# Peptides against a protein of PDB entry 3OAK: the designs that were tried, part 24

Target 1, 145 residues: chain A of PDB entry 3OAK
Amino acid sequence: DDLEQYLDEKILRLKDEMNIAAQLDIDTLNKRIETGDTSLIAMQKVKLLPKVVSVLSKANLADTILDNNLLQSVRIWLEPLPDGSLPSFEIQKSLFAALNDLPVKTEHLKESGLGRVVIFYTKSKRVEAQLARLAEKLIAEWTRP

## One batch from the design tools (peptide; aimed at target 1 T106 L109)

Design b1_p19_2_s4 (made by RFdiffusion4, then SolubleMPNN; from b1_p19_2, 6 letters changed)
Fold by OpenDDE base, seed 5:
Structure b1_p19_2_s4 (fold): chain B 145 residues (1-145), chain A 19 residues (1-19)
Amino acid sequence: as target 1 above (145 residues)
Amino acid sequence: SEEEEEEEREFIEELRELA
C-alpha cells in the first residue's frame, strides 16, 4: 500500500528528527557545562515541538505512530538533561497532553520504555504539580485491569 | 498467546508496583 508506506516514512522521519534534536540539545548543554558559557541555550526540541504536537494530535496517524515506536522518541524527550534538569515545562505539558489522546497499549509502553519515565514524573519533586497529576492519570489508565 | 498474555500481566504489575 503506497499510502501506508508514505505514512510510515513520514513518522520514521519525524522520529529521526526528534532523536537528532534531543542529541543536539544534549551536546549544547554539555558544552555549556564544560565552558561555563551561559549564552549556550538548548533550543532544538523547542523548535521542533510544534511539528511533534501536530503529528501526535492526528487521529488518522495513531496506528502509524504506535506501530513505528515514535513513543521511544517521546520518552527520550522526557528524560532528564545533562545538568540534571528536566525538559522545559512546555515540552512536558504538550507531550503529556498528546499522550492522553493516544490509544497506548502495554506493548507500546514496553518497546518504548515510556512507562518507567512517566512513573518518574509522578514521584519527582522537580516536576510541577499539575504535570505530576497528568502523569498519575496516564499511569492509572495504562495499568487498569 | 498465553505467553504474551502472561508477559503483559507481569509488565502491568511491575508498573503498578513502581507507581
Scores: peptide ipSAE 0.233, ipTM 0.767, DockQ to the pose 0.937
OpenDDE base, seeds 1, 2, 3, 4: peptide ipSAE 0.187, 0.138, 0.105, 0.148; ipTM 0.733, 0.692, 0.690, 0.703; seed 2 fails the geometry check

Design b1_p19_3 (made by RFdiffusion4)
Pose (drawn by RFdiffusion4):
Structure b1_p19_3 (pose): chain A 145 residues (1-145), chain P 19 residues (1-19)
Amino acid sequence: as target 1 above (145 residues)
Amino acid sequence: SLDEEVDEAYEEMLEIQEE
């Protein structure tokens, strides 16, 4: 019905917006490298983050989020950038807190590649200790026999 | 390398999920 299509569209629109924001930040960081212009900063993901947090925090949107592979975009947002730098602390913390609340299943991890990027957060020396503990906790919640 | 460690850990995660 219309309501279900409306919710799918809401999540699909957010997925595309998240992807555009990540790609624009990547272009900015590549541009920052090719041209050593130190004033260039990547802020599109940070600008969109409240909208992403608002959607991820709604329990009644969990099915729609999971069914439409929005977690693929979340993985993109957590990936290290071309120079090896991580996204801002606010993005990391907000995304991990939202994942703690979502009923993520193996099929979602498979389609999103989210598990691979969370393992990176348990190894990275640039990740704050509290967020490493959150990442380890999530890995544990997902590697249950 | 870090990437190799991440891939190996990921393969282990996949093995657990396949069981």

Design b1_p19_3_s2 (made by RFdiffusion4, then SolubleMPNN; from b1_p19_3, 6 letters changed)
Fold by OpenDDE base, seed 3:
Structure b1_p19_3_s2 (fold): chain B 145 residues (1-145), chain A 19 residues (1-19)
Amino acid sequence: as target 1 above (145 residues)
Amino acid sequence: SLEEEVEKEYEEMLKIMEE
């Protein structure tokens, strides 16, 4: 119906925006590495983060989010950056928090690649303890009987 | 390796979720 279509389009637009933001940040950081211009800062994901969190927090969008594989874009946002660093603390924290309320199933983890990434965050020495615990909480929730 | 460990735990997690 019209609402369903509207919601799909909304999520797909956000998905596209997220992917673009991620790529722009990657480009910025690569340029920073290449040129040595330390004034270059990756800000696109941070700028879009409030919108992402807002969408992820909407219970009525859960099915649309999962059906359109928005979690793939979430995964992309959580991947290591060109310099090997991880996304900002705020991005990690916000995304992990938002993911807790989604009824994530195995198929969603498989199609998005998010499962591997979250597990990575439980193990990587680069991850702050607080965030590792949030990742662990997700794993616990996903594997809850 | 970290990658191997992640993959192992990932598979284990999926197994649990699919039970």
Scores: peptide ipSAE 0.724, ipTM 0.957, DockQ to the pose 0.720
OpenDDE base, seeds 1, 2, 4, 5: peptide ipSAE 0.050, 0.031, 0.076, 0.720; ipTM 0.617, 0.588, 0.653, 0.956

Design b1_p19_4 (made by RFdiffusion4)
Pose (drawn by RFdiffusion4):
Structure b1_p19_4 (pose): chain A 145 residues (1-145), chain P 19 residues (1-19)
Amino acid sequence: as target 1 above (145 residues)
Amino acid sequence: SESVELMEQYEEEAEEKYL
């Protein structure tokens, strides 16, 4: 029905917006490298983050989020950038807190590649200790026999 | 389990890709 299509469209639009924001930040960081212009900063993901947190925090949107592979975009947002730098602390914390609340299943991890990037957060030396503990906790919730 | 096997695979992929 119309309501279900409306919700799918809402999540699909957010997915595309998130992908555009990540790609624009990557371009900015590549541009920053090719040209050593130190004033260049990547802020598109940070600008869109409140919108992403608002959608991820709604329990009644969990099915729509999971069915439409929005977690793929979330993985893109957590990936290290071309120079090896991580996204801002606010992005990391906000995304991990939302993942703690979502009923993520193996099929979602498979389709999104989210599990791979969370393992990176348990090894990275640039990740704050509290977020590493959150990442380890999530890996544990997902590697149950 | 399927999830354990997948996460082990991802660990190997994460080492190759990110580390």

Design b1_p19_4_s1 (made by RFdiffusion4, then SolubleMPNN; from b1_p19_4, 6 letters changed)
Fold by OpenDDE base, seed 2:
Parts: structure tokens; C-alpha cells; sequence
Structure b1_p19_4_s1 (fold): chain B 145 residues (1-145), chain A 19 residues (1-19)
């Protein structure tokens, strides 16, 4: 119906915005590496984060979020950056918190690859202990019978 | 469980892709 179509379009627009922000940050960091210009700072994801958190926090959007594979964009935002660094602490914390409230199922993990990156956060020595614990909690939830 | 097996596969993939 009209509402379902509106919500689908809203989520798909956000998904596109997230993917663009991620790519722009990657481009910025690659240019920083190539040129040595340390004034180049990747800020696109940080700028968009409040909007992402707002959408992910709305219970009435859960089905639309999952059905449109927004979790793929969440996975992309969590992946290591070209310089080997991780996304900002705030991005990690906000996304893990939002994921904890979503009814994520096996099929969503498969189509998004989210499980792969969350496992990384349980193993990486560069991840803060607080965030590693959040990642462990998600894995525990997703491995329940 | 299905979830356990999936996470096992993702662990292997994570080692190759990120670690």
C-alpha cells in the first residue's frame, strides 16, 4: 500500500546515502595515503550517523529495515578502513546498540554479511573491550536455537 | 543450530577478509 511504499523508499534512500558516505570516506583516506596530506579527514559517515541512528531506533521500521537489507550498509560502515583503522568509537557503539534491538534472523545475516564483521569485532586486538563485549552479545543472540 | 553453523562460516571468512 501507500505507506509500505513510502517506508520502502525511505529506507532505500538511506541505504544509498550510507553507501555513498562510506565510499567518500574510503576515497578520502586513500587520497590521504597517496598524497601524505594529513589534513584530509573522513567525516561523511560521522555526519550521517544521527540520521542512521534515528531510523534504526524506530520499532515500526524494523521489518522495512530488514526486508531492504539495510544491514548490508551497516556491515559496510563497520568494516576496517584503508589505513587499517576502524570506524569511530561512536559509530561502533551506536550501531551495535541499534543492532541489539533488531529481530535479526539467519537470512538477514546471510544477505548482509553482518555476521562476518561482528565476529571480527570479537577477535580484533584493536577493538575496545566495551565494544568487543557488545559484539559478543550479538553473536550469542544469533546462535540461539 | 543453524545460527551456530553460520557463525562458524563467518568466523572463517572474517579471518580471511579482516584479520
Amino acid sequence: as target 1 above (145 residues)
Amino acid sequence: SEGVELMKKFEEEAEKEYL
Scores: peptide ipSAE 0.693, ipTM 0.955, DockQ to the pose 0.841
OpenDDE base, seeds 1, 3, 4, 5: peptide ipSAE 0.685, 0.672, 0.689, 0.689; ipTM 0.953, 0.952, 0.954, 0.954

Design b1_p19_4_s2 (made by RFdiffusion4, then SolubleMPNN; from b1_p19_4, 7 letters changed)
Fold by OpenDDE base, seed 4:
Order: C-alpha cells, then structure tokens, then sequence
Structure b1_p19_4_s2 (fold): chain B 145 residues (1-145), chain A 19 residues (1-19)
C-alpha cells in the first residue's frame, strides 16, 4: 500500500546513502595510505550516523529495514577499514545497540553477511570489551536452536 | 544444530575475511 511504498523508498534511500558514505570513507582512507597525508579524515559515516540511528530505532520501520536488507549496509559500516582500523567507537556502539532491538532472523543474517562481521567483533583484539560482550550476546541469540 | 553450524561457518568466514 501507500505507506509500505513510502517506507520502502525511505529505507532504500538511506541504504544508498549509507553505502555511499562507506565508500567515500574507504576512498579517503585508501588515499591517506597511498599519499601519507594524515590530514585526510574519513568522516562520512560519522556525519550520517545520527540519521541511521534515528531510522534503526523506530519500531514501525523494523519490517521495512529487514525486508530491504538494510542490514547489509550495517554490515558494511561495521567492517574493518582499509588501514585495518575499525569504525569509530560511536558507530560500533550505536549500531550494536540498534541490532539488539531488531527482530533479526537467520535469513536476514545470511543475506546481509552480518553474522560473520559480528563474529569478527567477538574475536578482534581492537574491540572494546563492552562491545565484544554485546557481539557475543547477539551471536548467541542469532544462533539459538 | 543449525545454530552451531551457522556459528562455525561465520567464524571461518570471519577469519578468512577480516582476521
């Protein structure tokens, strides 16, 4: 219906924006590595984060978020950056918090690749203990019999 | 179980892809 169509378009637009932000940050960091110009700072995801958090926090958007595979973009945002670093603590914290409140199913994990990246967060030595524990919690929930 | 299998799969993929 009209509402569903509106919500789909909203989420798909955000998904596109997220993907663009991620790619721009990747490009920035790759250039930083190549040129040694330490003044190059990847900030696109951070700038978009408030909007992402706002959308992910809305219960009425949960189905639309999951149906449109927005979690793929969430996965992309969580992946290690070209310089080997992780996204900012704030991004990690916000996204993990949002994931904790979504009714994520196995099918969503498979189509998004989110499972493997969250497992990474349970293993990485660069992850804050608080977030590592949350990652473990999510994995436990998602892999329940 | 399916959950255990998924976890193992994700672990392998994570190690391959990110670690």
Amino acid sequence: as target 1 above (145 residues)
Amino acid sequence: SEGVELMKEWEKEAEKTYL
Scores: peptide ipSAE 0.597, ipTM 0.930, DockQ to the pose 0.727
OpenDDE base, seeds 1, 2, 3, 5: peptide ipSAE 0.475, 0.581, 0.480, 0.586; ipTM 0.900, 0.927, 0.901, 0.928

Design b1_p19_4_s3 (made by RFdiffusion4, then SolubleMPNN; from b1_p19_4, 9 letters changed)
Fold by OpenDDE base, seed 1:
Structure b1_p19_4_s3 (fold): chain B 145 residues (1-145), chain A 19 residues (1-19)
Amino acid sequence: as target 1 above (145 residues)
Amino acid sequence: SEGVKLLEEERELAEKEYL
C-alpha cells in the first residue's frame, strides 16, 4: 500500500546515504595515507549516525529495514578502515545496540554478510571488551537451534 | 542448524577478509 511504499523508499534512501558516507570516509583515509596529511579526518559516518540510529530504533520499521537489506550498509559501516583502524566507538556502540533489538534471521545474515563482520569483532584485539561481549551475544542468538 | 552452518562459513571468510 501507500504507506509501505513510502517506508521502502525512505529506507532505500538511507541505505544509499550510508553507502556514500562510508565510501567518502574510505576515500579520505586513503588520501591521508597517500599524502601524509594528518589533518584529513573521516567524518561522514559520524555526521550521519544520528539519522541512522533514529531509523534503526523504530520497531515499526523493522520489517522494512530487513526486507531492503539495510544490514548490508550496517556491515559496511562496521568494517575495518584502510588504515587498519575501526569506526568510532560511538558508531560501534550505537549499531550493536540497534542490532540487538532487531529480529534478525538467517536469511538476512546471508544476504548482508553481517555475521562476517560481527565475528571479526569477537576476535579483534582492537575492539573494546564491552563491544566484543555484545558481538558474542549476537552470534549466540543467531546460532540458536 | 542453518544458522550455525552459515556462521561457520562466515567465520572462515572473516579470517580471510579482516584478519
Scores: peptide ipSAE 0.717, ipTM 0.960, DockQ to the pose 0.888
OpenDDE base, seeds 2, 3, 4, 5: peptide ipSAE 0.716, 0.715, 0.717, 0.714; ipTM 0.960, 0.960, 0.961, 0.960

Design b1_p19_4_s4 (made by RFdiffusion4, then SolubleMPNN; from b1_p19_4, 8 letters changed)
Fold by OpenDDE base, seed 2:
Formats: C-alpha cells, sequence, structure tokens
Structure b1_p19_4_s4 (fold): chain B 145 residues (1-145), chain A 19 residues (1-19)
C-alpha cells in the first residue's frame, strides 16, 4: 500500500546514502595513503551516523529494514578500512546497539553477509573489549536452536 | 541449526577476508 511504498523508498534511499558515504570515505583514505596527505580525513559515515541511528531505532521500520537488506550496508560500514583501521568507536557502538534490537533471522544474515564482519569483531585484537562482547552476544543470539 | 551452520561458514570466510 501507500505506506509500505513510502517506507521502502525511505529505507532504499538511506541504503544508497550509506553506500555512498562508505565509498567516499574509502576513496579519501586511499588518497591519503597514495599522497601521504595526513590532512585528508574520512568523515562521511560520521556525518550520516545520526540519521542511520534514528532509522534503525524505529520499531515500525524493522521489517522494511530487513526486507530491503539494509544490513548489507551496515556490514559495509563495519568493515576494516584501507589503512587497516576500524570505523570510529562511535560507529561501532551505535551499530552494534541497533543490531541487538533487530529481529535478525538466518535469511537476513545470508543476504547481507553481516555474520562475517561480526565474527571479525569477536576475533580482532584491535576491537575494544566491550564491543567484542556485544559481537559475541549477537553471534550467540543468531546461533540459537 | 541453520544459524550454527551459517556462522561456521562465515567464520571461515571472515578469516580469509578480514584476518
Amino acid sequence: as target 1 above (145 residues)
Amino acid sequence: SEGVELMEEERELAEKEFL
């Protein structure tokens, strides 16, 4: 219906914005590596984060979020960056908190590849202990009988 | 369970892709 279409379009627009922000940050960091210009700072994801958090926090959007594979964009945002660093602590914390409240099913994990990056956060020694624990909690939830 | 099997596969892929 009209509401469903509106919500789909809203989520798909956000998904596109997230993907663009991620790519722009990657481009910035690759240029930083190439040129040695340390004044180049990747800020696109950070700028968009409040909007992402706002959307992910809406219970009425859960089905639309999952059905449109927004979790693939969440996965992209969590991946290690070209310089080997991780996304900002705030991005990690916000996204893991949001994921904890979503009714994620196996089919969504298959479609997004989110499990792969979350497992990385359980193993990486560069991840803060509190976030590693959140990642472990998600894996435990997704592997329940 | 499906979840357990999937996460085992994703663990192997994570090691190749990120670790």
Scores: peptide ipSAE 0.708, ipTM 0.958, DockQ to the pose 0.871
OpenDDE base, seeds 1, 3, 4, 5: peptide ipSAE 0.705, 0.704, 0.704, 0.701; ipTM 0.957, 0.957, 0.957, 0.956

Design b1_p19_5 (made by RFdiffusion4)
Pose (drawn by RFdiffusion4):
Formats: C-alpha cells, structure tokens, sequence
Structure b1_p19_5 (pose): chain A 145 residues (1-145), chain P 19 residues (1-19)
C-alpha cells in the first residue's frame, strides 16, 4: 500500500543522500591530496548526520531500514577515507549507538558488509577506546554460535 | 561460521591496509 511505499521511498532517498554525501567528502579529500590545499575539509556527512540519526533511531522504521540495505550506506560512512583518516567522532558514536539498538541479522551484515568495517574499528589505533569497546560489543552480539 | 570468519578476516585485512 501507499504507506509502505512511502516508507521504502523515505529510506531509499536517505540511502542515496548518504552515498552522495560520502562521495563528495571523498572527492574533497582526494582534491585535498592532489592539491595540498589545507583549507579543504569534508563536512557533507556531518551536515546530513542529524537526518540519518533521526531515521535510525525510530523503532518503527527498523524493518524498512533493514529490508532496504540502508546499513550498506552506514558501512560507507564508517570506512576509512583515502588518506587513512576516520570520519568524525560524532559520526562514529552516533552510528554505533544506533546499531546497538537495531535488530541486525546475518543476512543484513552479509548484504551491507557492515561486519567488516566494525572489525576495523576494533583494530584501529585512531579509534577512541569507548567506541572500540562498542565495536567489540557489536562484533560479539553478531558472532554468536 | 564460515561467513563470520570471512568478514572478520576481511576486517583484519582492512586494518592492515590503513594501520
């Protein structure tokens, strides 16, 4: 029905917006490298983050989020950038907190590649200790026999 | 599982690439 299509469209639109924002930040960081212009900063993901957090925090959107592979875009947002730098602390924390509340299943991890990037957050030296503990906790919730 | 082992290995390889 219309309502279900409306919700799918809402999540699919957010997925595309998140991908555009990540790609624009990547272009900015590549541009920052090719040209050593130190004023260049990547802020598109930070600008869109409140919208992403608002959608991820709604329990009645969990099915729509999971069914439409929005977690693929979350993985993109968590991936290290071309120079090896991580996204801002606010992005990391907001995304991990939201994941703690979502009923993520193996199929979602498979389609999104989210598990791979969360493992990276347990190894990275540039990740704050509290977020590493959150990442380890999530890995544990997902590697249950 | 084999799937869990795969994405754990791939995550470790990602860490090696950037650490």
Amino acid sequence: as target 1 above (145 residues)
Amino acid sequence: SAFEEEWIEEGEELAEKYE

Design b1_p19_5_s1 (made by RFdiffusion4, then SolubleMPNN; from b1_p19_5, 7 letters changed)
Fold by OpenDDE base, seed 3:
Structure b1_p19_5_s1 (fold): chain B 145 residues (1-145), chain A 19 residues (1-19)
Amino acid sequence: as target 1 above (145 residues)
Amino acid sequence: SELFEEMIKEGEELAKKYN
């Protein structure tokens, strides 16, 4: 129906925006590495984060989020960066918190690649302890019988 | 599940890569 179509378009637009933001940040960081210009700061994801969190927090969007594989973009935002660093603390914290309230199923984890990445966060020595615990909480929830 | 076990292995491998 009209509402369903509207919501699909909304999520797909956000998905595109997220992917663009991620790529722009990657481009910035790659340029930083290439030029040594430490004034180059990747800010696109951070700028878009409030919108992402807002959407992920809406219960009425859960099915649309999952059906359109928005979690793929969430996964992209959580992946290690070109310099090997991790996304900002705020991005990790906000996304893990938002994911906790979504009815994520194993198939969603597979099709998005998010499962692999969140497990990574439970094993990484570079992740802040409090964020690793959030990742562990997600894994525990997703493995719940 | 089998699928989840695969994801665990992949996640662990990713961690090894960046640790």
Scores: peptide ipSAE 0.660, ipTM 0.949, DockQ to the pose 0.840
OpenDDE base, seeds 1, 2, 4, 5: peptide ipSAE 0.653, 0.659, 0.657, 0.658; ipTM 0.948, 0.949, 0.948, 0.948

Design b1_p19_5_s2 (made by RFdiffusion4, then SolubleMPNN; from b1_p19_5, 5 letters changed)
Fold by OpenDDE base, seed 5:
Order: structure tokens, then sequence, then C-alpha cells
Structure b1_p19_5_s2 (fold): chain B 145 residues (1-145), chain A 19 residues (1-19)
């Protein structure tokens, strides 16, 4: 119906915006590596983060979020960057917190690739201890019978 | 589950790549 279509379009638009933000940041970081210009700062994801968190926190959007595989874009935002570094502390913390309130199932983890990436955060030696604990908490919740 | 075991293996491989 009209509402379902509106919600689908809303989530798909955000998904596209997230993917664009990720690519723009990758482009910025690659240019920084190529030119050595340390003034180049990747800020697109950080700028969009409040909107992402706001949408992920809406209970009435949960089904639409999961059905449209928005978690794929969340996964993209959590993947290592071109220089091998991880996304900012704020991005990790905010996304892990938001994910905690979603009714995520194994099928969503598989189709989005998010399961693999969050497990990575529990195994990485470079992740801040505080954030590793958040990742571990998510894995524990997702593996509950 | 089998799917989750696969994700564990893949996540560990990703960690090994960047550790």
Amino acid sequence: as target 1 above (145 residues)
Amino acid sequence: SELFEEMIEEGEELAEKYN
C-alpha cells in the first residue's frame, strides 16, 4: 500500500545515501594517500551518521530496514578503509548501539555480510576494548536460541 | 548453525588479514 511503498522508498534512499557517503570517503582517503595531502579528511559518513542512527532507532521501520537489506550498507560503513584503518570510534560506537535494538536474524547477517564483519571486530587486535565488547555483545544476542 | 559457523570462519579470516 501507500505507506509500505513510502517506507520502502525512504529506506532505499538512505541505503543509497550511505553507499555514496562510503564511496566519497574512500575516494578522499585514496587521494590523501596518492597526494600526501594530510588536509584531506573523510567526513561524509560522519555527516550522515545522525540520520542513519535516527532511522535505525525507529521501531516502526525495523521490518523495512531488514527487508530492504539496509544492514548491507551498515556493513559497508564498518569495513576497513583503504589505508587499513577502521572507521572512526564514533561510527563504530553509534552503529553497534543502534544494531542492539534491531531484531536481527541469522538470515539478515548472511545476506548483508554484517555477521562476518562484526565477528571481525571481536577478533581484531586493533579495535578499542570498549568497542570489542559491544561487538561481542551483539554476537551473543544473535546466537541466542 | 551452519550459516553462523561460516560467518565465524570468514570473520576470523578477515581479522587475520588485518592483524
Scores: peptide ipSAE 0.645, ipTM 0.945, DockQ to the pose 0.827
OpenDDE base, seeds 1, 2, 3, 4: peptide ipSAE 0.639, 0.644, 0.644, 0.641; ipTM 0.944, 0.945, 0.945, 0.944

Design b1_p19_5_s3 (made by RFdiffusion4, then SolubleMPNN; from b1_p19_5, 5 letters changed)
Fold by OpenDDE base, seed 5:
Structure b1_p19_5_s3 (fold): chain B 145 residues (1-145), chain A 19 residues (1-19)
Amino acid sequence: as target 1 above (145 residues)
Amino acid sequence: SALQEEMIKEGEELAEKYN
């Protein structure tokens, strides 16, 4: 129906925006590495983060979020950057918090690749302890019978 | 499950790559 179509289009647009933001930040960081210009700062994901969190927090969008594999874009935002660093503390914290309230199933973790990445955060020696604990909590919730 | 075990293995491999 009209509402379902509108919601699908809304989520798919956000998915595209997230993917573009991630790529632009990657491009910025690659240029920073190539030129040594430390004034180049990746800001696109940070700028879009409030919108992402707002959408992920809406209960009426949960089915649309999961059905359209928005979690794939969440996974992309959490992956290591070109220099091997991780996304900002704020991005990690905000996304882990938002994921905690979604009815994520194993099939969503597989089709998005998010499961593997969150497990990475539980094993990484470079992740802040506070965020590692949040990742562990998510894994525990997702793997329980 | 087999799928969960696969995710665990892949996550551990990713961690080994960046640790």
Scores: peptide ipSAE 0.514, ipTM 0.918, DockQ to the pose 0.855
OpenDDE base, seeds 1, 2, 3, 4: peptide ipSAE 0.505, 0.512, 0.507, 0.511; ipTM 0.917, 0.918, 0.918, 0.917

Design b1_p19_5_s4 (made by RFdiffusion4, then SolubleMPNN; from b1_p19_5, 6 letters changed)
Fold by OpenDDE base, seed 2:
Parts: sequence; C-alpha cells; structure tokens
Structure b1_p19_5_s4 (fold): chain B 145 residues (1-145), chain A 19 residues (1-19)
Amino acid sequence: as target 1 above (145 residues)
Amino acid sequence: SKLFEEMIEEGERLAEKYN
C-alpha cells in the first residue's frame, strides 16, 4: 500500500531526526562540561519540537507512530541529560500533552521504555509539580482496564 | 499487570538514582 509506506517512511525519518537531535544535544552538553565553555547551548531538540508535536497530534498517524516505535525517541528526549538535569520544561510539557491523545498500550511502553521514564517523572524530586501531575495522568490512563 | 509493575519498580529505581 502506497499510503502506508509513505506514512511509515515519514515517521521513520522523524524518528531518525529526533535521535540525531538528542545525540547532538548530548554532545554539546558533554563538551560544555569538559571545557567549561558556558556559551555552548543544546538547542537541537527545541528546534525540532514543533515538528514532533505536530506529528504526534495527528490522529491518522497514531497507528504508524506506535507501530514504528516513535515512542522510543520520545523516551530518549525525556531522559536525564549528562549534567543530571532534565530536558526543558517546554519539551516535557509538550510531550506529555501529546502522549495523552495516543492509544498507548503496555506493549508500546515496554518496547519504547517510555513507561519507566514517565514513572520516573512521577517520583522525581526535581520535576515541577505541574509536570509531575501530567505524568501521573498518563500513568492513570495507561493502567486503566 | 505484572509487566507494568516491573516498569513501576524500574522507574522508582531511576528516580532514586537522580534524587
């Protein structure tokens, strides 16, 4: 099916872009730590965020998103950074909001590792209360019979 | 589910690591 193939390729390209953005930011932050150059700022994920949110918000892409494990890249974006900090408030908020509208199943949480990370956000002392509540909402939805 | 319980434990351990 031409449409299915097109959608798969679109999601896989985004997945790759997200992974690259994450790695570039990690590289930047590691270099910042090593050199002490405070002018080094990780901006790749932030630049790509609008595109990610746009794709995640499209109902007609839900199956393609889940089937191609795009949630793995979402998980990567949510993991703690090299300096121990968390991704930006905006990234957290936007991704949690987008995840709320996806028909995520336990299988997807396992294969992506997203379940573990979102639970982390409900337990972390460093997460903003507002975002912790969003994470808790996701957990509630995912545990619903 | 048991699988989800495992995820909870893993998430808690991760939080403990960074708290």
Scores: peptide ipSAE 0.617, ipTM 0.941, DockQ to the pose 0.805
OpenDDE base, seeds 1, 3, 4, 5: peptide ipSAE 0.611, 0.616, 0.612, 0.614; ipTM 0.941, 0.941, 0.941, 0.941

Design b1_p19_6 (made by RFdiffusion4)
Pose (drawn by RFdiffusion4):
Structure b1_p19_6 (pose): chain A 145 residues (1-145), chain P 19 residues (1-19)
Amino acid sequence: as target 1 above (145 residues)
Amino acid sequence: VDIPMSPLIAEISFEPGED
């Protein structure tokens, strides 16, 4: 019905917006490298983050989020950037906290590649210790026999 | 906009458990 289509569209729009924001930040960081212009900063993901957090935190949107592979975009937002730098602390913390609350299944991890990027957060030297503990906790919740 | 998995992340192994 209309309501279900409306919710799917909401999540699908957010997915595209998140992808555009990640790509624009990547372009900015490549541009920053090709041109050593030190004033260039990547803020599109940070600007969109409240909208992403608002959607991820609604329990009644969990099915729609999971069914439409929004977690693929979450994985993109967590990936290291071309120079090896990580997204801002606020993005990391907000996304991991939301993942702690979502009923993520193996099929979602498979389609999103989210598991691979969370493992990276258990190895990275640039990740704050509390977020590493959250990432380890999530890996554990997902590698149950 | 489609964004593929970076090589760095693609080389990382992860196997999920049973639901």

Design b1_p19_6_s1 (made by RFdiffusion4, then SolubleMPNN; from b1_p19_6, 8 letters changed)
Fold by OpenDDE base, seed 4:
Structure b1_p19_6_s1 (fold): chain B 145 residues (1-145), chain A 19 residues (1-19)
Amino acid sequence: as target 1 above (145 residues)
Amino acid sequence: TFLPMSEEIASIEFVPGED
């Protein structure tokens, strides 16, 4: 119906915006490495984060989010950056909080690759303890027989 | 726009449980 189509298009637009933001931040950091210009700061994901959080927090959008593989873009946002650093603590915290409330199923994990990046957060020395614990909780839930 | 999974993350094995 019209509403379903509207919601699908809304989520797909956000997915595209998230991917663009990720690419722009990667480009910024690659340029920083190449030129040594320490004034270059990756800010595109941080700028878009409030919109992402707003969408991910809406219970009525859960099916649309999962069906359109928005979790692939969440995975992309959580991956290490070119300089080896991780996205900001706020991005990590917000996304893990959102993941904890979503009814993520096996098919969503397979199509997004999300499980692999969350395992990374269970063992990385660059991750705050509170988020490592939450990552462990999610992995336990997603691997339970 | 699509970004492929990094090699660092791709090297991590993950097998989800069945629903």
Scores: peptide ipSAE 0.664, ipTM 0.940, DockQ to the pose 0.903
OpenDDE base, seeds 1, 2, 3, 5: peptide ipSAE 0.657, 0.657, 0.661, 0.661; ipTM 0.939, 0.939, 0.940, 0.939

Design b1_p19_6_s2 (made by RFdiffusion4, then SolubleMPNN; from b1_p19_6, 10 letters changed)
Fold by OpenDDE base, seed 5:
Structure b1_p19_6_s2 (fold): chain B 145 residues (1-145), chain A 19 residues (1-19)
Amino acid sequence: as target 1 above (145 residues)
Amino acid sequence: TFLPESEEIAAIEFVPGAD
């Protein structure tokens, strides 16, 4: 199926772009720590966020998103940064909102590692209360017997 | 590109429910 192949390639490209953005931000922050240059700002994920949100919000891409383990890249974007900080509030808010609308199954959680990261957000004191509550909602849904 | 999971996250246990 030509359409299926096109969609797979689209999602895989986005996945790669997300991973690259995450790595570039990590590199920037590591350099900031090493050099003390406080003018270094990690902006790659923020720049790509609108595209990520656009893709995650499309119902017709849900199967392709889940089948290609894009949630692994979502997990990566939510990970603590080298300086111990968390991704921007906007990234957290956007991704949690998107996750809430996806039909995430057990297999997707296992292959992405997303569950553990979201649990972290339910416990972290660095997380805004509204996002912690949203994380709790997701975990409750994903752990329902 | 390889991005390792943080140790803090790796230490968290998560067991999803049945589908």
Scores: peptide ipSAE 0.324, ipTM 0.849, DockQ to the pose 0.835
OpenDDE base, seeds 1, 2, 3, 4: peptide ipSAE 0.305, 0.307, 0.324, 0.292; ipTM 0.836, 0.840, 0.848, 0.808

Design b1_p19_6_s3 (made by RFdiffusion4, then SolubleMPNN; from b1_p19_6, 8 letters changed)
Fold by OpenDDE base, seed 4:
Structure b1_p19_6_s3 (fold): chain B 145 residues (1-145), chain A 19 residues (1-19)
Amino acid sequence: as target 1 above (145 residues)
Amino acid sequence: TFLPMSEEIAAIEFVPGED
């Protein structure tokens, strides 16, 4: 119906915005590496984060989020950056919190690739202990026989 | 806009449980 279509379009727009933000940050960091200009800071994801958190926190959007594979964009945001660094602590914390509350199913994990990146967070020495523990919790839930 | 999975993450094996 009209509402469902509206919600689908809303999520798809956000998904696109997230992907654009990720690409812009990658471009910024690649330029930083290329030029040595340490004043270049990747901020696009951080700027968009409040909107992402707002959407991910709404229970009534869960089905729309999952059905439109927004988790693929979440995966993209969590991946290591060109210089090997991770997204900001706030991005990590916010996204993992959101993931903890979503009814993620096997099909969503397969289509998003999210499981692989969360495994990364369970073993990375660059990750804060509290987030590593949350990553471990998610993996345990997602890999139960 | 779509970004492919990084090679580092793609190399990690993950097998989800069945629902």
Scores: peptide ipSAE 0.672, ipTM 0.941, DockQ to the pose 0.911
OpenDDE base, seeds 1, 2, 3, 5: peptide ipSAE 0.667, 0.665, 0.669, 0.671; ipTM 0.940, 0.940, 0.940, 0.941

Design b1_p19_6_s4 (made by RFdiffusion4, then SolubleMPNN; from b1_p19_6, 8 letters changed)
Fold by OpenDDE base, seed 4:
Structure b1_p19_6_s4 (fold): chain B 145 residues (1-145), chain A 19 residues (1-19)
Amino acid sequence: as target 1 above (145 residues)
Amino acid sequence: TYLPMSEEIAKIEFVPGED
């Protein structure tokens, strides 16, 4: 099916772009730590965020998103950065909102490692209370017997 | 490009429920 192939390729391209953005931000922050150059700012994920949100919000892409393990890249984006900081509040808020609307199943959690990072957000003192509560909601849903 | 899971996250246990 031409449409299915197109959608798969679209998601895989986005996944690659997300991973590249994450790596670039990591490199920037590592360099900041090494050089002490406080003018270095990690912003590649922020620049790509609108595209990510656009894709994640489309109900017709849910199966393609989940089947291609885009959630692995979402997990990567949510992880703590080299300096111990978290991604911007806007990234956190946008991704958690998207996760709340996706029909995430057990296999997707296993493939992506997403559950572990969301657990982190339930207990981290670096996380805003509103997002910690949303993380708790997701964990409750994903761990129901 | 793939980024391995950070140590801080990797040490966290998570067991999903069954569908």
Scores: peptide ipSAE 0.677, ipTM 0.942, DockQ to the pose 0.892
OpenDDE base, seeds 1, 2, 3, 5: peptide ipSAE 0.672, 0.669, 0.673, 0.676; ipTM 0.941, 0.940, 0.941, 0.941

